# Peptides against a protein of PDB entry 4Z63: the designs that were tried, part 221

Target 1, 334 residues: chain A of PDB entry 4Z63
Amino acid sequence: LCLGMNDLTGNIPEDLFHLKRLNLLGIQENRLSGSLSREIRNLSSLVRLDVSWNLFSGEIPDVFDELPQLKFFLGQTNGFIGGIPKSLANSPSLNLLNLRNNSLSGRLMLNCTAMIALNSLDLGTNRFNGRLPENLPDCKRLKNVNLARNTFHGQVPESFKNFESLSYFSLSNSSLANISSALGILQHCKNLTTLVLTLNFHGEALPDDSSLHFEKLKVLVVANCRLTGSMPRWLSSSNELQLLDLSWNRLTGAIPSWIGDFKALFYLDLSNNSFTGEIPKSLTKLESLTSRNISVNEPSPDFPFFMKRNESARALQYNQIFGFPPTIELGHNN

## One batch from the design tools (peptide; made by RFdiffusion4, then SolubleMPNN)

Design b2_p23_3_s4 (from b2_p23_3, 14 letters changed)
Fold by OpenDDE base, seed 5:
Structure b2_p23_3_s4 (fold): chain B 334 residues (1-334), chain A 23 residues (1-23)
Amino acid sequence: as target 1 above (334 residues)
Amino acid sequence: SPVADKFREGSSWITVDYSEELR
């Protein structure tokens, strides 16, 4: 049953929960309100539940132990409060959990040893507080993680050295400290391709440690951190780099010539820094802009990017990183 | 999954995590 993208109001009729053989319930992008009924527990065959983009409120019901087939739960952009229900945090069937842009609060806790199928977690823009959960690496299939715009004070946990499944990671605007430690830890994530750390580490020095190495890094966004230092030499070894945004920092020195050696680099934003010197000629020879056509089949982050032309405009969604226009932005340095 | 938002702040573009207003 798919009723998405309508103007439905009120709550879900109770009789709907009598559909014992229902596999998919999509009621996203409506104006449904009230609490999400605990009677969802009656939908024992449910594989996909999408209630995103509604006006639901209250706590998410703790009934997920009665949904053994549930793989996808999408509840982003609602008014849910409280924490993640215990049964949801222990779901062995769940592949994807998206509760972005809600009012969930408290300490984030997931029983990762039980959540053996979880591969995508989006809890961005909530009110979680405390420390980052140290046991996230125990979610052995967890590939996509968005925890941005929460209040996770402190540092990236040491346990994240063992986060082998991690491929796409965003922690932007989460009050994190110690970028040196964070990068030192995350470099051990051998599958990490996308790293977004914008609006953290305020005023710290970007480490220039040649021992750092991100072999599979394709997307690095560390903007608006007021970082000091220069272009980090360790980044030159990330041969697969496609997108680099270090804008709105306090980086100094010359833009090194190796920045033009990245064969796949198509988006570069170094604007609003304090770089000096000449623009490297190698930038004019970027293969991605001159000779190479980026294929749609190339690996791309499994999360959307959005581009807004202004604060009031509707964001345009890009389903792949290559949807961004090829860009070199070096403005506001001199 | 993680999201990123590129938007204009003033006369410049920056990349941040995508943010939506709660309903």
Scores: peptide ipSAE 0.026, ipTM 0.688, DockQ to the pose 0.140
Fold by OpenDDE base, seed 2:
Structure b2_p23_3_s4 (fold): chain B 334 residues (1-334), chain A 23 residues (1-23)
Amino acid sequence: as target 1 above (334 residues)
Amino acid sequence: SPVADKFREGSSWITVDYSEELR
């Protein structure tokens, strides 16, 4: 049953919960309000539940133990409060959980040893506090993780060295500290292709440790951190780099010539730093900008990218980096 | 938004957030 993208108001009719054979319920992008009924427990055949972009409030009902076939739960952009209900945090069937842009709070707790099928987690823009859950790497299939815009004070857990499944990771604007430790840990995530750390590590030094290595890194965004230092030499070994944004930092020195050696780099933003010297000639020869018909195997995170042309403009959403225009931004440097 | 207010208006792209919607 798909009733999304309408102007439906009120709550879900009770009779709907009598549909025992229902596999898919999509009521997204409406104006449904009130609590999400616990009677969803009656939809025992439910595989996909999409209640996103509504006006739901209250706590998410703890009935997911009665939904043994549920693989997809999308509840982003609602007014849900509280935490992740225990049954949801222990769901062995759930593949994707999206509760971005709610008012969930407290300590983030997931029983990753039980959530054996979880591959995508989006809990960005909530009110979770405390520290990052150390047991996330125990979610052995977890590939896509967005925890941005929460208040995870402290450092990236040491346990994330073992986060082998991690491919797409966003922790932007989450009050993280110690970028050296974070990068030192995350470099061990051998499948990591997309890393977004914007608005963290305020005023720290970007490490220039030659021992750091991100082999599969395609997207690196560490903007608006007021980072000091220079272009990190370790980044030159990330040969698959497609998008680099280090804008709005306090980086100094010259832009190194190796920046133009990235064959797949099509988006570069180093603006609003303190770089000096000449623009490397190699930048004018980037293959991604000069060659036609370059096929790029683009990473596909489940979280979107947002960019604004100016402060007065609305943020543009991009679900894929391919949507980004080929760009070199070097403005507002010394 | 509080995040957007930290950026200077200009011709370059302003990174607001790469994963989150603005409220």
Scores: peptide ipSAE 0.022, ipTM 0.653, DockQ to the pose 0.150; fails the geometry check
Fold by OpenDDE base, seed 3:
Structure b2_p23_3_s4 (fold): chain B 334 residues (1-334), chain A 23 residues (1-23)
Amino acid sequence: as target 1 above (334 residues)
Amino acid sequence: SPVADKFREGSSWITVDYSEELR
C-alpha cells in the first residue's frame, strides 16, 4: 500500500492495521499526525514501513518483535521523541533504519549482536547524547552510518578500529573531540570511502602523521573546525580521492603540489583558511576537470550532503557525490 | 553557525544537517 506524496491528514485509519498480508506500507510525505499506533504490530508481514516526512509525534512503539520480516523502517522527518525502542534495537531482520531529523533523545543504544542484518543507519539530526556506542562495530554488515548533529561528546571509540564494514560515515556537528585519535582509529576501517567530520574538533590541530593511511578514501569533509596545521601529508596516499573539503579552518602553509596528482579529484574546497604561497600548477592539470570521461555511477552514502552558503539561507542538498559541480575553491586565504 | 570570525559571501562548506533538508 503506497499512499505517499499526497496531502493526507489525520492519523492512520485503525482498519489499516488489519491488513495481515501487507508487505509494504508507504505513507511518506503527507501531513499525518499523532502517535504512530502500536497496532502496526498487527502488520506481521510487513517488510517495508515508510512513515517519513509526516507530523508524527510521541514515542516510537515498541512492537518490532512482532514484525519479524521488517527490513526497512523509514521514519525520517517527524517529531518522534524518546529513544530507539528495545525491540527495534534488537531487530534481526532490519536492514535499514532511518530516523533522521526527529527529536529522539537519551543514550544511543543498539544491540548490534542481535541486529545481524543492519547495513544502513541514519540517526542524524536528533537529540541523542552521551558517548558514541562502542558496540557499533558489532553490527557486522553496517556499511552506512550517519550520526551527525547529535551531542556525542568525547572521542571516537577505540573499538571502531574493528569497524570493517564501515564505508560511509558522517559525524558532522556532534561535539566530537580529538581529531588525532579519531583519524588514528578510523584509518583501520579499510572499507571507509566517505568520511564527514564537519563542525567538530574545534580549534584542534589537524594531524600530519605520515603513518596515517586511508587507502580507499574518496570523500573527506572536515570543514568548519577551526583546525590548525597544514595540508596533511598522509592524505597524498589516498589516490582515489574525489572530494575534499577542508574549508573554514585555520590551516596554514602552502598548498602542496601533490594535490594535483589526484586523478579523480573533482571537488576541492580549501577556502577560508590561512594558506599562503602560490597556487600549485598541478591543480591546472587535474584530469577529472579536463576530461569529460569521469565516473558517473559511483557508490554514494545513503545520507545526503548539504552545502551551506550562508547562515540565513537554506543549504543546497546533494544526494550523491557527483551531484556536486566540479569545483576548485581557494578563496579567502592569506 | 560558522566558526570563522566573519562569514564571507560566496563561501560554502559541506555538512550533513537535515535541518536544511527541503521537501
Scores: peptide ipSAE 0.317, ipTM 0.728, DockQ to the pose 0.316; fails the geometry check
Fold by OpenDDE base, seed 4:
Structure b2_p23_3_s4 (fold): chain B 334 residues (1-334), chain A 23 residues (1-23)
Amino acid sequence: as target 1 above (334 residues)
Amino acid sequence: SPVADKFREGSSWITVDYSEELR
């Protein structure tokens, strides 16, 4: 049953929960309000539940132990409060959990040893606090993680060295500290391709440790951190780099010529720093910018990117990395 | 907003950010 993208109001009719054979319930993008009924427990055949983009409030009901086939739960952009229900945090069937842009709070706790099928987690833009959960690497299939815009004070857990499944990771604007430690840990994530750390590590030095290596890194966004230092040499070994945003920092020195050696680099933003010297000629020869007909078959994170062109403009959402226009931005440097 | 507070007022900028969630 798909009733998304309408102007439906009120709550879900109770009789809907009598549909024992229902596999998919999509009521997203409406104006449904009230609490999400605990009677969803009656939908024992449910595989996909999408209640996103509504006006639901209250706590998410703790009934997911009665939904043994549920693989997808999408509840982003609602008014949910409280924490992740125990049954949801222990769901062995759940593949994707998206609860971004809610008002969930408290310590983030997931029983990763139980959540054996979880591969995508989006809890961005909530009110979670405390430390990042150290046991996330125990979610052995967890590939996509968005925890941006929460209040996870402290450092990236040491345990994340073992986060082998991690491919797409966003911690933007989460009050994180110690970028050196973070990068030192995350370099061990051998499948990591996308790393977003914007609005963290305020005033810290961007490490230039040549021992750092991100072999599969395609997207690196560390903007607006007031980072000091220079363009890190370790980044030059990330041959698959496609998008680099280090804008709005306090980086100094020259833009190195190796920046133009990235064959797949199509988006570069180094604006609003303190770079000096000449623009490397190698930037004019970037293959990704010279060819108009490049087929793009690269995996993308499940969470969207956002771009603002100016402070007064509304942020634009991009669901695919290659949705960004090819760009070189070097403005507002010395 | 968290983004606006960290940017220079009146300046043009292009960045990738998750701080401004669409609602």
Scores: peptide ipSAE 0.030, ipTM 0.673, DockQ to the pose 0.139

Design b2_p23_4_s1 (from b2_p23_4, 11 letters changed)
Fold by OpenDDE base, seed 2:
Structure b2_p23_4_s1 (fold): chain B 334 residues (1-334), chain A 23 residues (1-23)
Amino acid sequence: as target 1 above (334 residues)
Amino acid sequence: ARSSSGNYIVSTGSSWIDTDLPA
């Protein structure tokens, strides 16, 4: 049953929960309000539940133990409060959980040993606090993780060295400290292709340690951290780099010539730093900027990227990395 | 049905890339 993209108001009719054979319930993009009914438990055949973009409030009901076939739960952009229900945090069937842009709070706790099918987690823009969950790497199929805009004070856990399934990771604006430790840990994530660390590590030094290596890194975003230092030499070994944003830092020195050796680099933002010297001639030879053959078929993160403007509360949303126009931005360097 | 895939935003000289939504 798909009733999305309407102007439906009020609560879900109780009779809807009598549909025991229902595999898909999509009621997204409406004006549905109140609490999400516990009677969802009656939908025992449910595979996909989409309640996103509504006005739901209260706690998410703890009924997911009665939904043994549920693979997809989309609840982004609501007013949900409280924590993740225990039955949801222990769901063995769940593949994707999206609860982005809610008011969920407390410590983030997931039973990753039970969540054997979880491959995508989006909990961005909530009110979670405390530390990053150390057991997240125990979710052995978890590839996509967005935890941006929460308050995870402290450092990246050492256990994340074992996060082999991790491919796309955002911790943007999460009050993280110790960039040297974070990069030292995350370099062990051998499948990591996308890393977003914007608005963390305030005023720290970007490490220039040649021992750091990110083999499969395609997207690196570490913007608006007020980082000191220079362009890190370790980044030159990330031969698959497609997008680099180090804007709005305090980086100094020259832009190195190796920045033009990245064959797939189509987006470069080094703006609003303190770089000096000449623009490397190698940047004029970037094949990705001269060739129209951007492979549109590459896998992308399940979470959105946002271009935030300093002067405007308006952010442009891009659903795919390839939605970014080919860009070289070197402006506002002194 | 709306795609479960998120949208990305690109930085300019006056912008930066992020994955959080404005409140």
Scores: peptide ipSAE 0.284, ipTM 0.664, DockQ to the pose 0.265; fails the geometry check
Fold by OpenDDE base, seed 3:
Structure b2_p23_4_s1 (fold): chain B 334 residues (1-334), chain A 23 residues (1-23)
Amino acid sequence: as target 1 above (334 residues)
Amino acid sequence: ARSSSGNYIVSTGSSWIDTDLPA
């Protein structure tokens, strides 16, 4: 049953929960309000539940042990409070959990040993606090993780050295400290292609440790950290780099010539830093900017990116990395 | 997360405002 993108109001009719053979319930992008009924437990055949973009409030009901076929739960952009229900945090069937842009709070806890099918997790823009869950690497299929805009004080856990499944990771604006440790740990994530760390590590030094290596890194965003230092030499070994945003830091020195050696680099933002010297001539030789056919269907994170032209403008959503226009931004480096 | 440079502000999908829901 797909009723998304309407102007439905009120709550879900109770009779809907008698549909025991229902595999898909999509009621997204409505004005549904109140608590999400615990009677969703009656939908025992449910594979996909999309309640996103509504006015739901209260706690998410702890009934997911009665939904053994549930693979997709989308609840982003609601008013949910409390934590992740125990049954949801222990779901062996769940592949994707999206609860972005809610009011969920407390310590983030997932039983990753039980969540054997979880491959995508979006909990961005919530009120989770405490430390990052050390056991996330135990979610052996977890590829996409957005934990941005929570209050995860402290450092990236050492256990994330073992996060082999991790490909797309955003921790933007999560009050993280110790960028040196974070990068030192995350370099061990051999499948990591997208790393977003914006609005963390306030005023720290961007490490220039030549021992750091991110072999598969395609997207690196570390903006608005007020980071000191220079362009990190270790980044030059990330030959697949496509998008680099280091804007709004306090980086100094010259922009190195090796920045133009990235064959796939099409988006570069180094603006609002303190770079000096000449613009490397190698930037004019970026093949990705000269070739019109950036038709590379490369996998992108499940969490979207947004670009606004100004603070008052509606954000443009980019679901694909290549949705960004080819850009070189070097402004405001004085 | 927001980064702004020149005429552009780039952020992750975490910054949507509820007012953008269809009326």
Scores: peptide ipSAE 0.040, ipTM 0.559, DockQ to the pose 0.061; fails the geometry check
Fold by OpenDDE base, seed 1:
Structure b2_p23_4_s1 (fold): chain B 334 residues (1-334), chain A 23 residues (1-23)
Amino acid sequence: as target 1 above (334 residues)
Amino acid sequence: ARSSSGNYIVSTGSSWIDTDLPA
């Protein structure tokens, strides 16, 4: 049953939950309100549940042990409160969990040992607190992780050195500290292609340790951290780099010539720093900007990117990395 | 229906990239 993208209001009729053969329930992008009924448990054949972009409130019902076939749960942009229900946090069938932009709170706990099928997790823009779950690497299929805009104080867990499945990771605006430790840990994520760390590490020094290496890094966003230091030399070895945003920091020194050696780099923002010297001539030779053949068919994160102009302005949403226009932004430097 | 959603913020001159956008 697909009723998404309407102006439906009120609650879901309880009789809908008697549809025991229902595989897909999509009621997204409506104005449905109230609590999500525990009677969802009756939809024993449910594979996909999409209740996103509604006005649901209350706690998410702890009924996911009765949904053994559920692979996709989309609940983003609601008013859900409380934690992740225990049955959901232990779901062996769940492939994708999206609860972005809710009011979920408490310590984030997932039983990754049980969640053997989980490949995408979006919990961005919630009220989770405490520390990042150390056991996330135990989710052996988990590739996409958005935990942005939560209050995960402290450092990236050391256990994330073993996060081999991790490909796309955002921790933007999560009150993280110790960028040196974070990068030192995350460099061990062999499949990491996208890393977003914006609005963390306030006033720290961006490490220029030549021992750091991100082999498969395509997207690096570390904007608005007030980071000190210079363009990090270790980044020059990330030959697949496509998008770099280090804007709104306090980086100094020259923009190095190797920045133009990235064949796939189509988006560069170094604006609002304290860079000096001349613009490297190598930037004028970026193949990605001179040729129309940007391969649009590359895997992208499941979570969207947003271009924020200021904290209060509506940001432009980009669902794919290649949705960004080819950009070189070097404004507001010395 | 979206298979996944996340928030990334991209910065341009007066902007930055983030994965967080309040809906």
Scores: peptide ipSAE 0.255, ipTM 0.654, DockQ to the pose 0.261; fails the geometry check
Fold by OpenDDE base, seed 5:
Parts: sequence; structure tokens; C-alpha cells
Structure b2_p23_4_s1 (fold): chain B 334 residues (1-334), chain A 23 residues (1-23)
Amino acid sequence: as target 1 above (334 residues)
Amino acid sequence: ARSSSGNYIVSTGSSWIDTDLPA
């Protein structure tokens, strides 16, 4: 049953929960309000539940133990409060959980040992607090993780060195500290291709440790952190780099010539730093910018990127990395 | 350098495009 993208109001009719054979319920992009009924437990055949982009409020009902076939739960952009219910946090069937842009709060707790099928987690823009859950690496299939815009004070857990499944990771604007530790840990994530750390580590030094190595790194975004230091030498070994944003920091020194050696680099933003010297001539030879026909259909994270011009401006949404125009921004380096 | 109002990329996360199941 797909009723998305309408102007439906009110609550879900109770009789809908008698549909025992229903595999897919999509009611996204409406004006549905009130609490999400606990009677969703009656939809025992449910594989996909999409209630996103509504006006739902209250706590998410703790009935997911009665939904053994549920693979996809999308509840982004609602007014949900409370925590992740225990039955949801223990779901062995769930592949994707998206609860971005809600008012969920408390400590983030997932039983990753039980969540054997979880591959995508989006909890961005909530009110979770405390520390990052140390047991996330126990979610052995978890590839896509967005925890941006929460209040996860402290450091990246040491256990994340074992996060082998992690490919796409955003911790943007989550009050994190110790960038040196974070990078030192996350370099062990051998499948990590996308790393977003914007609006963290305020005023720290960007480490220039040549022992750091991110083998498969394609996207690195560490913008608006007021980071000090220079262009990190360890980044030169990330030969697959496609997008680099280090804008709005306090980085100094020269832009190194090796920045032009990245064959796939199509987006570079080093603006609003304190770089000096000449623009490397190698940047004029970037193959990705000279070749018109690079239709690279590469995997992208499940979470969108947003380009903000200022704190008050409406962000532009980019659903895919390749949605970004080929860009070299080196402005405002004085 | 004007540090406060610059262009930066923020991920707010939305898995909007999901083709695993037919709408």
C-alpha cells in the first residue's frame, strides 16, 4: 500500500492494521500526525514501513518483535521522541533504519550482536547524547552510518578500528574531540570510502602523520573545524580521492603539488584557509576536470550531502557525490 | 580568514533513494 506524496491528514485508520498480508506500507510525504499506533504490530508480514516526512509525534512503539520480516523502516523527518525501542534495537531482520531528523534522545543503544542484517543506519539530526556506541562494529554488515548532528561528546571509540564493514561514515557536527585519535582509529576501517567530520574538533591540529593511511578513501570532508596545520602528507597516498573539502579551517603553508596527482579528484575546496604560495600547476592537469566523459557510476552513501553557504542559508542537497559540479575552490586564503 | 560563514558540506543523512523494494 503506497499513499506517499499526498496531503493526507490525521492518523492511520485502525482498520488498516488488519491487513495481515501487507508487505509494504508507504505513507511518506503527507501530513499524518499523532502517535504511530502500536497496532502496526498486527502487520506481521510487513517488510517495508515508510512513514517518513510526516508530522508523527510521541515515542516509536516497542512492537518490532512482532514484525519478523521487517527489513526497512523509514521514519525520517517526523517529531518522534524518546529512544529507539528495545525491539527495534534488537531486530535481526532489519537491513535499513532511517530515523533522521526527529527528536529522539538519550543514549544511543543498539544490540548489534542481534542486528545481524543491519547495513544502513541513519540517525542524523536527533538529540542523542552521551558517547558513541562502542559496539557499532559488532553490526557485522553495517556499511552506511550517519550520526551527524547529535551530541556525542568525546572521542571516536577505539573499537571502531575493527569496523570492517564501514564504508560511509558521517559524524558531522556531533561535538567530537581529538581528531588525531579519530583518524588513527578510522584508518583501520579498510572499506571506508566516505568520511565526513565537518564541524568537530574545533581548533585542533590536523595531524600530519605520514603513518596514517586511508587506502580506499574517496570522499573526505573536514570543513569548518578551525583546524590548524598544513595539507596532510598522509592524504597523498589515498589514490582514489574524488572529493576533498577542507574549507573554513586555519590551515597554512603551501598547497602541495601532489594534490594534482589524484586521477579521480573532481571536487576540491580549500577555501577560507590561510594557504600561501603558488597554485600548483598540477591542478590544471586533473584528468577528472579535463575529460568530459567521466560517467563514473560509483556507489554513494545513503545519506545526502548538503552544501551550506552560511549558517543561516538553506543548504543545497546533493543525493550523490557525483551531483556536485566539478569544482576547484581556493578562494579567501589570506 | 572569515571563519564563520563559509561554504561547507554537511551530511544530515536521508536515505531517500531506496530501490530495493518497489514503491
Scores: peptide ipSAE 0.028, ipTM 0.520, DockQ to the pose 0.038; fails the geometry check

